# Ledger of designs, part 82: peptides against a protein of PDB entry 6O8C

Target 1, 262 residues: chain A of PDB entry 6O8C
Amino acid sequence: VGLRYEKISLPKIHPRYDLDGDASMAKAVTGVVCYACRTASTLLLYQELMRKGVRWLVELVKDDYNETVHKKTEVVITLDFCIRNIEKTVKVYEKLMKVNLEAAELGEISDIHTKLLRLSSSQGTIESSLQDISSRLSPGGLLADTWAHQEGTHPRDRNVEKLQVLLNCITEIYYQFKKDKAERRLAYNEEQIHKFDKQKLYYHATKAMSHFSEECVRKYEAFKDKSEEWMRKMLHLRKQLLSLTNQCFDIEEEVSKYQDYT

## One batch from the design tools (peptide; made by RFdiffusion4, then SolubleMPNN)

Design b2_p16_5_s2 (from b2_p16_5, 7 letters changed)
Fold by OpenDDE base, seed 1:
Structure b2_p16_5_s2 (fold): chain B 262 residues (1-262), chain A 16 residues (1-16)
Amino acid sequence: as target 1 above (262 residues)
Amino acid sequence: DETLKEMEEEFKKEEE
């Protein structure tokens, strides 16, 4: 999960004045910083897409939760109704027995009653589990998505634009160095300008690489790690919801077997 | 529900 990118480094910059070497170096630097710009853009896009995905998944899980709660409620109502009916039946048979009437089925009905009460007790556990899930999904809960807005890089940071400005400066120097290379020898003033531009190139390049590493890559990695952890937890939660839903269905099926006695 | 109603009716008949 996540985007793979190559670790980039600046080429070695020699202090020696060399028109051919300086042009080649400038070309290489331009390439590296260009890659950084593109990579930063891609990393930003990935994070923005992930943020959308996170929001989508939160809503999906909330829907799953609501469905589970609905099913649980339905089962509780059905189960309680069945219990009440069985209790009435038990009372009828008990009265018949007191007047010496045949009540051979009383034992069976009583057993059913006991089973239903046991099923009812399990509903408390389901409710507790649902409450736990709700708390985790709530604002400030363990599965809150606030991290997605805080971690990583954002369009408002303008990292790509900042890198692009530096790239433009570097590219300008590169083109000048290409022209300088075409000259076999520069006049003194032009040579001095070349040397100063080389220093500027180094400055811009190092600034670009530092910005890329510290403000783009590092923050992206933090975002990625957090997103992966959060995603695992969300998937696990969905499985828990499914399990609870299945438990409700199992109880409903069991209750349906006893409805004929009511 | 139907079984319960039948039982209740039967019980009423026997008590009368």
Scores: peptide ipSAE 0.000, ipTM 0.245, DockQ to the pose 0.002; fails the geometry check
Fold by OpenDDE base, seed 4:
Parts: C-alpha cells; structure tokens; sequence
Structure b2_p16_5_s2 (fold): chain B 262 residues (1-262), chain A 16 residues (1-16)
C-alpha cells in the first residue's frame, strides 16, 4: 500500500575542472533533481487524495454508527413492548390462578418473561459498546482524523515549488556548462565563473536532495504509516458496528418468537 | 510563475 518511488542519489561531483565531465555531471544532477520534483508532486497528490479518503471514511463510519443506533433503538422499543405485554399477561394469570387455573401456563409465561429480561440486559451491553465507539469517533478520540491534517506534506509547505526553484537554478547552470563544453576552452575569467557555478550547482543540488529526503520523503512515509494504522483501526471499528447490528437482529428475531404471546 | 519568481528571490536572499 502506498506510492512506490525509486531511491535517488546525486552523482559524484569531482573537484577537477573538466568541461566535458562538468557538463555530464550537471546533466545528471538536473535529471535527479527533476525526478525529485516530480516525485514530490506525486507524493503530495497521493497524500491529498488520502486525506479526502480519510474524511470520506469517517463520514461513512458515522453513518454506520447512526444506523446501528437506530436499529438498537428499534429493538429496545420492541423488546420493551413485549416485556410489558408479558408482564400484563402474568398479572392476569396470577389473578386467574385464584380461580383454579392450571399453574403450567403461568410457568411458561414466567419463563418467557425471564428470557426477555435477559435479552434486555444484553441491550445494556450493546449500549455501552456504542458509547465506546462514539467516544472513539469523537473529537480527540482514538480514531480522530486530526493526524491526517498534521502528518505528511501539505500544499502550503510549498515543497514542490521550492524544489522547482532549485531545479531552475541547476538547469541554468547545466545549460551554461553545455555551452562551456562547446567552447572546449574557456578564458581565465570564464573558467573562474565556471568553477564558481559548479560550487553553486553542488550547493543547490545538495539543498534539493536534503529537502526532498527530509521534508518530502520522510514526512510522506510517516503519513503513510499513520494512515495504514488508522485505516486498520477504522476497518475494525466497522466490523464491531456490524457485529452490534447483527446482535440487534438476533435479539429482534428471538423477541419475535414471543410476540405470539402478546 | 509569479510564485516561483518570488521564491527564487527568496533563495537568492538566503544565499547572500
């Protein structure tokens, strides 16, 4: 899971003045930094898309939660209604027992009442689980998406633009070195400028690579790791919600068996 | 393009 990118490194920069070598080196550096720019852009895009996905998933899970709560509420109402009806029936039978009715029917209804009360107690457990889930999804909860806004790289960081500026500087030097190569020999002053530009190129290239590694790649990897962890937790949460929903259905089905007595 | 120019100027200032 995640974007694959190739590890890049700068070519060796030799201190020796060599017009052909320097032009070739500059070309290679340009290529590497160009790749860094493109990669940084792609990594940024990936993260932005993932952030959208995270927000979407949060809303989806909230909807799932609400549906589960709704189902739970329906079951509670049905169960309470059934319990009340059974209790009324018990009272009626208790009155009738005073008039020589068989105790067997009262026993059966009493057993049903006991079973329903047990089911009611299980609803309390479901409620507690839902409350736990709600707390986890709440702001500041364990499954809050605050990390998605903090981790990784953002457009506001302007990392791609910063790299592009450095690339432009490097490219300019490369084109000059290409011209220098074509001259085959430079005058003393031009040679000194070439040497100076070579130092600048090294500086820009090093800065670009450091920025790419530390501000783009490292932060991306941190974001990726955090996103994977969070995603696993969210998927688990969804499974928990589904389990709770199924428990509600099971209770509802069991209660339906006793509706004939109401 | 304008943003890049601004940043280029910033980099030049940092080099001074």
Amino acid sequence: as target 1 above (262 residues)
Amino acid sequence: DETLKEMEEEFKKEEE
Scores: peptide ipSAE 0.011, ipTM 0.556, DockQ to the pose 0.034
Fold by OpenDDE base, seed 3:
Structure b2_p16_5_s2 (fold): chain B 262 residues (1-262), chain A 16 residues (1-16)
Amino acid sequence: as target 1 above (262 residues)
Amino acid sequence: DETLKEMEEEFKKEEE
C-alpha cells in the first residue's frame, strides 16, 4: 500500500575530460534529478491528501461515537422507566398476595424485574467501553491525529523548490556541455571552465540526491508507516462502536418484550 | 566522495 517509486542513482561520473562523455553524463544526471523532483512532488501530494483523509475520518468516527452515546442514553432511560414500572407492579401484587391472590403472576413479574436489573448492570460495561474510546480519541490520546502534522514532508519545507533550484543549475550546465560538445575542441580557458562546471554539476547532483533521499523519501516512508498503523486502529475502533451500538439495540429489544407488563 | 577525490586529484595534476 502506498505510492510506488523507482530507486534512482546517479550515473558514474568519470574524472577524465571528455566533451562527448560529459554531455552524455550531464544529460543522464539531469534526467535523474528531474525524476527526483517529480517524485518528491508526488510524494508531497500524497501526504497532503492523506492528511485530509485523516481529518475526515476523525470527524466521521466522532460522529459515530456521538450517535452511539445517544443511543446508549436512550436505552438507559427506557430501561430505568421499565424497571420503575415493574417495581410498582410488584408492590401491588405483594399486597394482593396478602389475600392469597395472584401468586403465579407475582413470581413471573419478580423474575422479569430480576432480568431487567441484570440488563441494567450490563450498561456499565458499555459505558466503560465508551469512556475508553473517548479517551483514545481525545487530544493526546492514542488515536490522536497529531502525528499527521508532524511526520512526513510539508509544503512549508520547500523540498520541491529546493530540488528545482538544483535541477535548474544542473540543466544549465548540461546545456553548456551540449554546446561544448558541438565545438569539438575548446580553448584553454573554456576547457578550464568546463572542468569546473563538471565539478559543480557533481556537487549539485549529489546534494539533490541526498536531499531527495533523506528529506523526501525517508520522511515519506515514516509517514506512510504511521498512517497505515493509525488507519488500522481507527477502523478497529469503528467496529467496536458498531458492536456497542448493536448491544444497545439488543438490550432495547429485550426490554420491549417486558413493556406489556408495565 | 571517491569521485570528488578523484576529480580533485586530476585538477591538482593539471595545476602542476
Scores: peptide ipSAE 0.017, ipTM 0.551, DockQ to the pose 0.710
Fold by OpenDDE base, seed 5:
Structure b2_p16_5_s2 (fold): chain B 262 residues (1-262), chain A 16 residues (1-16)
Amino acid sequence: as target 1 above (262 residues)
Amino acid sequence: DETLKEMEEEFKKEEE
């Protein structure tokens, strides 16, 4: 899960003056930092797409929740109606028992009443579970999507642009080193400039790699890990909602068996 | 850091 990227490192930079070696080194550094820029862009895009996916999933789960709540409410109304009707019937039969009539039927109806009351008790558990799910999805809840806006890298961070600036500086030095190599020998002043540029290249490269590692890769990995954890929890929650829905259907089916007595 | 220090030292030597 997640984007695969290659681990990158800067080539060894030798302090010795070598026009051929320095040109080759600068080329390699340019390549590495160029890869970092492209990778940073890709990682950013991935995160933005994932954020969109997270928002989509949240809405989907909220819809599932609302559907479950609706079904639960329907079942509660039906069950309560059935209980009230059975209770009325029980009262009638109790009056008849005073004249020694319908004893067997009263027993059966009383058993049905007891079963319905048990089903009603289970509705309380379903309600509690739904409330728990609602609390988890609510702002500040354990399954809130606020992390998606906090974790990782964002376009506003301008990380790719910052890396691109450094890449431009490095590329300029690389092109100069290609020219220096072609000269085979530099005058004293040009040699000193070359040495200073080599130092600048090192500074830019190290800055780029540090920024890439700390501000791009590390934050991306944190986002990825959080995303995976959150996704797993959301999938589990969806399963819980399905279970609750099925329980509602089961109760409805049981109640339907007793509606003939009402 | 070590590479940077080495480079700095080499640059100083050549400036002397």
Scores: peptide ipSAE 0.019, ipTM 0.561, DockQ to the pose 0.730; fails the geometry check

Design b2_p16_5_s3 (from b2_p16_5, 8 letters changed)
Fold by OpenDDE base, seed 3:
Structure b2_p16_5_s3 (fold): chain B 262 residues (1-262), chain A 16 residues (1-16)
Amino acid sequence: as target 1 above (262 residues)
Amino acid sequence: METLEEMRKEFEEEEE
């Protein structure tokens, strides 16, 4: 989802000297370049907002990660505690077995011990997944947000200001062409100036459109594409964190069933 | 985002 903008092109410039036609052409050119300026400004604003959003999302996901790590740690501590208690109980019952007592209970406790050890082994998989996520979020990782500062257009590029300068030059020529049109006929020197100004207008307009296309639109599209890809990956990562959290809760619930034996 | 047509209209209105 990105900003929609219209593809713009310069009107055809007729080479013939025509005061009415030149004024109309200059008006149209002014309109097109004005649109380019406003569009460039809007595209810049969008990118700046997206950069803020990216930073916000990174912090959010880091918080989610920390919470998941905390929960995992809690479960590990609880599980280890249960395992140690069960092991102590097993030793006691083994001593009692020497007098042929509590054989059935010993079997049950041993089975619980085995189950707890299996749960403990599953924690290694969760840890590995968390480490992978951490590596992806780290500086230089696959989900680093450095691209947001490198791609696209930035206020420091002064693209809008550059376009505005060109627009001002074009607008000045347009206003002169309006005056020229009102005169209906120009003196020789004024006619020559008009012809030169027409060439200048074309030059400025072409420069503006090239700058807009190459330095504003193209870079924006690249930024947009990267942002969309990155966003999808980050959302997926967040889902993975949620899944890991749920796995921790599931383990905790299962361990709680055996706490009566500890 | 304003359309090119809207921008042209605005520009024409400013000239009148």
Scores: peptide ipSAE 0.029, ipTM 0.608, DockQ to the pose 0.028; fails the geometry check
Fold by OpenDDE base, seed 1:
Structure b2_p16_5_s3 (fold): chain B 262 residues (1-262), chain A 16 residues (1-16)
Amino acid sequence: as target 1 above (262 residues)
Amino acid sequence: METLEEMRKEFEEEEE
């Protein structure tokens, strides 16, 4: 999900000296650059909010990971305890069988032991999966948030302020062109100043649009694309953690069925 | 009938 903005372009600037046309053009240019300033500010704000969200999500996923690890550890302890108890029981029954006592239950207990050992073997897979997740969340891992600091625009870049300076220059010229229009005819010297100001306006406008496109929009798009990709991966990771947690619960439930034999 | 727990205890005592 990204911010939608309209593609903006500068109006055509005619080289012909025309007080009415120049005032109208200057107004239009002012509007376009004003929009660029506002858009740049909004894009910056979005990125800053997204960076906060990224940090928050990283911490959330780390918490989920820790909870899963804790649950896994609990299950391992319980399972190991159950296995040890069943092994003791098996030994007792084997001894009883040697003295021609009740052997009928030995088969059942041995089957339980085999099942528990299978459950124990599955813990290795869970552990491997958790280690993989940990590696991905670690600094330099595939899910590191370093990109959030490197990509996009930052307040320190002062892009909005730079655009605002250009906007101020353009606006000043626009107001002068409004005055010039009201005079209907300028003296020679004032006409020359008007022509020079028109060139300045064009220069400032072009610079503003170039800066907006290259330093604001382009970088924002790169940030957005990376953020979307990263977000998808993080969501998938959370699902994996949930799956692992559920596997732990399933094992715990299965083990609980055999606790009566301990 | 001796409980499994009692049998375990006896077995452990015999192994010591």
Scores: peptide ipSAE 0.000, ipTM 0.215, DockQ to the pose 0.002; fails the geometry check
Fold by OpenDDE base, seed 4:
Structure b2_p16_5_s3 (fold): chain B 262 residues (1-262), chain A 16 residues (1-16)
Amino acid sequence: as target 1 above (262 residues)
Amino acid sequence: METLEEMRKEFEEEEE
């Protein structure tokens, strides 16, 4: 998902002196550069909004992580409690068996103990997964949001302002060319000024287009691509956290079946 | 507010 913009190009600039043609050309150039300014501004705004969204999502995922860790901890405590109680029961039964109690109950309790130990082992896997997620979210991790501050265009780059300066220069020349056109014929000195201004117009226009393409569009596209990639990874991570949470609930449910023995 | 002239100057200096 990204902003769509139209590809812009400068009109063909003819070297021939033509007051009507030059005015028309200047108008077209003004329009193109004006569009570039507006587009650059819009692209910048989009990126700033996306950066806010990225920060928000990071915090959301951190909250999800903390919630999962909390749930895991609760389950571990419950599980450990059950294991300890079952172990005490096993010890009691072992002592009683020395005094002619039936082995059938001991077998059942031992089976429960074995099941609980297996569940406990699964907690180690969950812990490892959580640690991995934590490492990925940590500063310098694979899912760090540092790219959002590095990639793309920023207000501090002043790209819009730079383009606006060029646009103003171009617009001024355009208005002069409109006046020149209205005069239908220029004196020699005014003609020379017109020709010189046409060169300036070309210079400003090419500079604007180069700046727009290289410093605005290209960087925006890089930001967009990185954002999309990162977003997919973050969404996947959230799904992983949800899966881990569900595993904790499943374990808790299983443990609850044995609470009557504790 | 920076004047247009100041902005122009800055822009020209950054490109040198």
Scores: peptide ipSAE 0.010, ipTM 0.568, DockQ to the pose 0.028
Fold by OpenDDE base, seed 5:
Structure b2_p16_5_s3 (fold): chain B 262 residues (1-262), chain A 16 residues (1-16)
Amino acid sequence: as target 1 above (262 residues)
Amino acid sequence: METLEEMRKEFEEEEE
């Protein structure tokens, strides 16, 4: 998962004064930096879309969590009600046994009581698991989405705009070099200006490539890696929630079998 | 809307 971009490199800039070569070089540099600007914009857009997706997924998982908690609560109430009713029944049967009634029914009710208590104990495990999940999703938790705001590039960084400024400077020099080429020969002063502009071109180009690599590409890759890791963890968490929900349904089904005795 | 020159200045100042 991620955007594919081509590795870009600056053409070799020869120190030799050559009007034809310099114009061709400047054109190539302009193309490379233009590609960097477009790529940086695309990478930024991708990250912004991913951040929206992350926020959406967090809300979805929170909803799943709340649903699971609700189901768990429902089951606990039902189970507690059944346990209380069975306990009352046991007390009644114990009193009746003192009056020579059959012990067989009391044994069955006592077994049901024991089974219900075991089911009740399993609710504690579900509760602890839900608490763990809640802690992981909480602010500062291991699955918090704070990384999405910290990692990568943001519109506020103005990386695309910064690259565009450099591209404009480079493009201006390219157009001048195109004119210089058309002149075929420059006067001494114009030649010196051309040489100076070539140095400026090199400076702007290297600055653009450095900025693109360090502030755009590197940060994007870090964001991408973190997003993939986080996504795997979130998917696993959703599976855990589903498992807990299913356990609640299983308990509810078992309890329903004993409701006829209550 | 910041001028191109203002953006240039900001970019140069951030690298210093």
Scores: peptide ipSAE 0.010, ipTM 0.570, DockQ to the pose 0.028; fails the geometry check

Design b2_p16_5_s4 (from b2_p16_5, 8 letters changed)
Fold by OpenDDE base, seed 3:
Structure b2_p16_5_s4 (fold): chain B 262 residues (1-262), chain A 16 residues (1-16)
Amino acid sequence: as target 1 above (262 residues)
Amino acid sequence: DETLEELEKEFEEREK
């Protein structure tokens, strides 16, 4: 998933002096470099939008994390309270058994106590999982978003502007070649200028295409790949948080069954 | 105009 763009290449430049051919070639080159400029701009925009999305997702997941932690804390408090009450009840019943009360009730309460302690132990696993998630989300963690500011292309790189400068130079030569074509024949000095301009055009075009490929496309692809990987991991983490939340609810529900004994 | 020339110069310097 990402922006699709067409693979572009420069037309073949014939070394022979030909006013008609040179004008046509220059037109084609102008078109290709123009496409590169537009594409570079689009790729930059995509990356900027993705960076915003990354920041948004980080905040969302942090909120989810905080909610999960809050729920976990609530359950721990409730569970601890229930355990303390059951322990008090056990002590009372133990005293009453000395006076010939039914042993069956004490056994039931003791079993509940054991179950509650097991539930309390499971909270430790949830806590460990939350700590792991926190570590991954922390600065320098495995899911840090620092890559989003490092990878890819940025407005500060001025890639589009640099390409535009080259495009302007190429376009100027193209317009001159159109004029030259209209003249059908050039004077010696003008012919020499035309030949030099053709070389300049080739130079600018090659430079533009190299810059586009190496500084725009390549960096974009790297950014895209990293963003996709990071996004998958973040979504998975969010699912983990949801799972932990559900576990907390399950524990809370089970504890509620024993509240009648407290 | 002046900004374009500066950018061109910067671009040329980078490619050297």
Scores: peptide ipSAE 0.019, ipTM 0.616, DockQ to the pose 0.030
Fold by OpenDDE base, seed 5:
Structure b2_p16_5_s4 (fold): chain B 262 residues (1-262), chain A 16 residues (1-16)
Amino acid sequence: as target 1 above (262 residues)
Amino acid sequence: DETLEELEKEFEEREK
């Protein structure tokens, strides 16, 4: 999971004055920083798309949760109704036993009552699980998507624009070095300017690479790692919700078997 | 000469 990018490094910048070498070096630096700009843009786009995906998944899971809660509520109502009816039946049979009726039917109804109470207890466990899930999805919960807004790089950081400014400066120096190379030999003052421009190039290049590595790549990797972890947890949560839903259906099916007695 | 001095000053400011 994640975008693959090539590891980039600046070419070795020799301190020696060499018009041919300096032009070649400047060309290489321009290429590297250009790649950094493009890569930073791609990494940003990826993160923005992932953030959209995260938001979408959160809404999907919330819908799953609400559906499960609805089903649980339906089953609880049905179960409670069934229990109340069975309890009424038990009372009627108890009264009839006082009139010398057989106890066998009362025993069966009492067993059903006991089973229903056990099912009701299971509903309590489901409720607790749903409450736990709700707390995890709530703001500040363990599965909140706040990390997606905090981790990584954002358009507001203007990292691509900052790198582009540095690239423009580097490119300007490269074009000058290309001209200097064509001159074959520079006058003393032009030579000194060339040397200073070389220092500027080094400064801009190192600043660009530092910014790319620390503010783009590092933050992207952190975002990627966090997104993978969060995604695994969310998928597990969805499975848990499905399990709870199935438990509700199982209970409903069991209760339906006893509705003939109510 | 003036251009060189400006560049030198700029370079020195960036190293600080």
Scores: peptide ipSAE 0.016, ipTM 0.581, DockQ to the pose 0.057
Fold by OpenDDE base, seed 2:
Structure b2_p16_5_s4 (fold): chain B 262 residues (1-262), chain A 16 residues (1-16)
Amino acid sequence: as target 1 above (262 residues)
Amino acid sequence: DETLEELEKEFEEREK
């Protein structure tokens, strides 16, 4: 489950020159952009942690796969051995039957042989399922983790740093506006500077918010959605592997019942 | 974001 964040918006910036209002506005803008910086950082951290988790899960599932394959192989060997032994027994009984011995024992052995062959057939299904899983986990497969590197925000994007630069500019203007407010009245030149700074503040703030929304939040949401989808699929796959493993154990147990006839 | 668009418009109008 992804991180929750609050939707933020810039305060209205009035074009009217007002030292008190401008200081208050600047303070609010500073707060909003500060929040954006922190949020962007948090969202980035979350994604980085998730990427690590994704890699970990991939390795875990691969290990599960390998264990399942190993178990399947063991069962196949055991089953094949049992089948071969039963087949030898069948041949012996067939020879004996030619010498007018009772067919009752042959019937029983033949039935066992048939059952073993059915079990062997089921192994084919397990194999096909494992192959499917392998294909899904392979590079370029449906469960490839390439999306984790592509989607979302990354440290290399330097989004937090970019926002921080803008925040610094905004903060500087805010502090100046606080001073301007304290003066109550500015000289003409200072007033003009204040007006220009107000425009700069607006520009920086707008740029920050746009960047935050488009490059941080939207990409994060895309990453989150993709990760959730991928995670569900991976968990399902893991359950499939477990099912296959259990099927192998079931077959092994059934084969063990016929060991007395080998 | 409507708010951002409004702000951008206001800014553009001031630059004209």
Scores: peptide ipSAE 0.021, ipTM 0.575, DockQ to the pose 0.159; fails the geometry check
Fold by OpenDDE base, seed 4:
Structure b2_p16_5_s4 (fold): chain B 262 residues (1-262), chain A 16 residues (1-16)
Amino acid sequence: as target 1 above (262 residues)
Amino acid sequence: DETLEELEKEFEEREK
């Protein structure tokens, strides 16, 4: 998902002196560069909004992580408590067996103990997964949002302002060319000025288009691509966190079955 | 005239 913009190009410039043609050309150039300015501004705004969104999403995912960690911790406490109680029960039964109690009850309790220990082992895996996620979200991690500040265009680059300056110069020449056209014929000196201004116009236009393409469009596309990639990874991470949370709930549910023995 | 052509060429090269 990104902003769509039209591909723009400068009109063909004829080297021949032609007041009508030059005025028309200048008008077209003005239009193109004007569009570039507006587009650059829009692309910049989009990126700024996306950066805000990225920061927001990072915080959201961090919150999800913390909630998952909290849930995991609760389950660990519950599980450990259950294990300790079962172990005490096992010890009691072992002592009683020395005094002629049937081994059947001890077997059942021992089986429960074994199951609880397996659940405890699964918690270790969850912990490892959470640690991995934490490392990925940490500064310098694979899912760090540092790219959002580095990639793309920024207000500090002043690209829109630079383009606007060029547009102003171009527009001025365009208006002069309109006047020249209205005169139908120029004196020699004015003709020379016109020709010189035509060169200036093209110089400004090419500079504007180059700047637009290289400093605005290209960087925007890079930002967009990086953003999309990062966003997919972040969404996947959220799903992983949800999965871990669900695993914690499943373990908690399983442990609850044995709470009657504690 | 030549200058305009040069600029046009330069522009075209940058667009590639």
Scores: peptide ipSAE 0.021, ipTM 0.580, DockQ to the pose 0.129

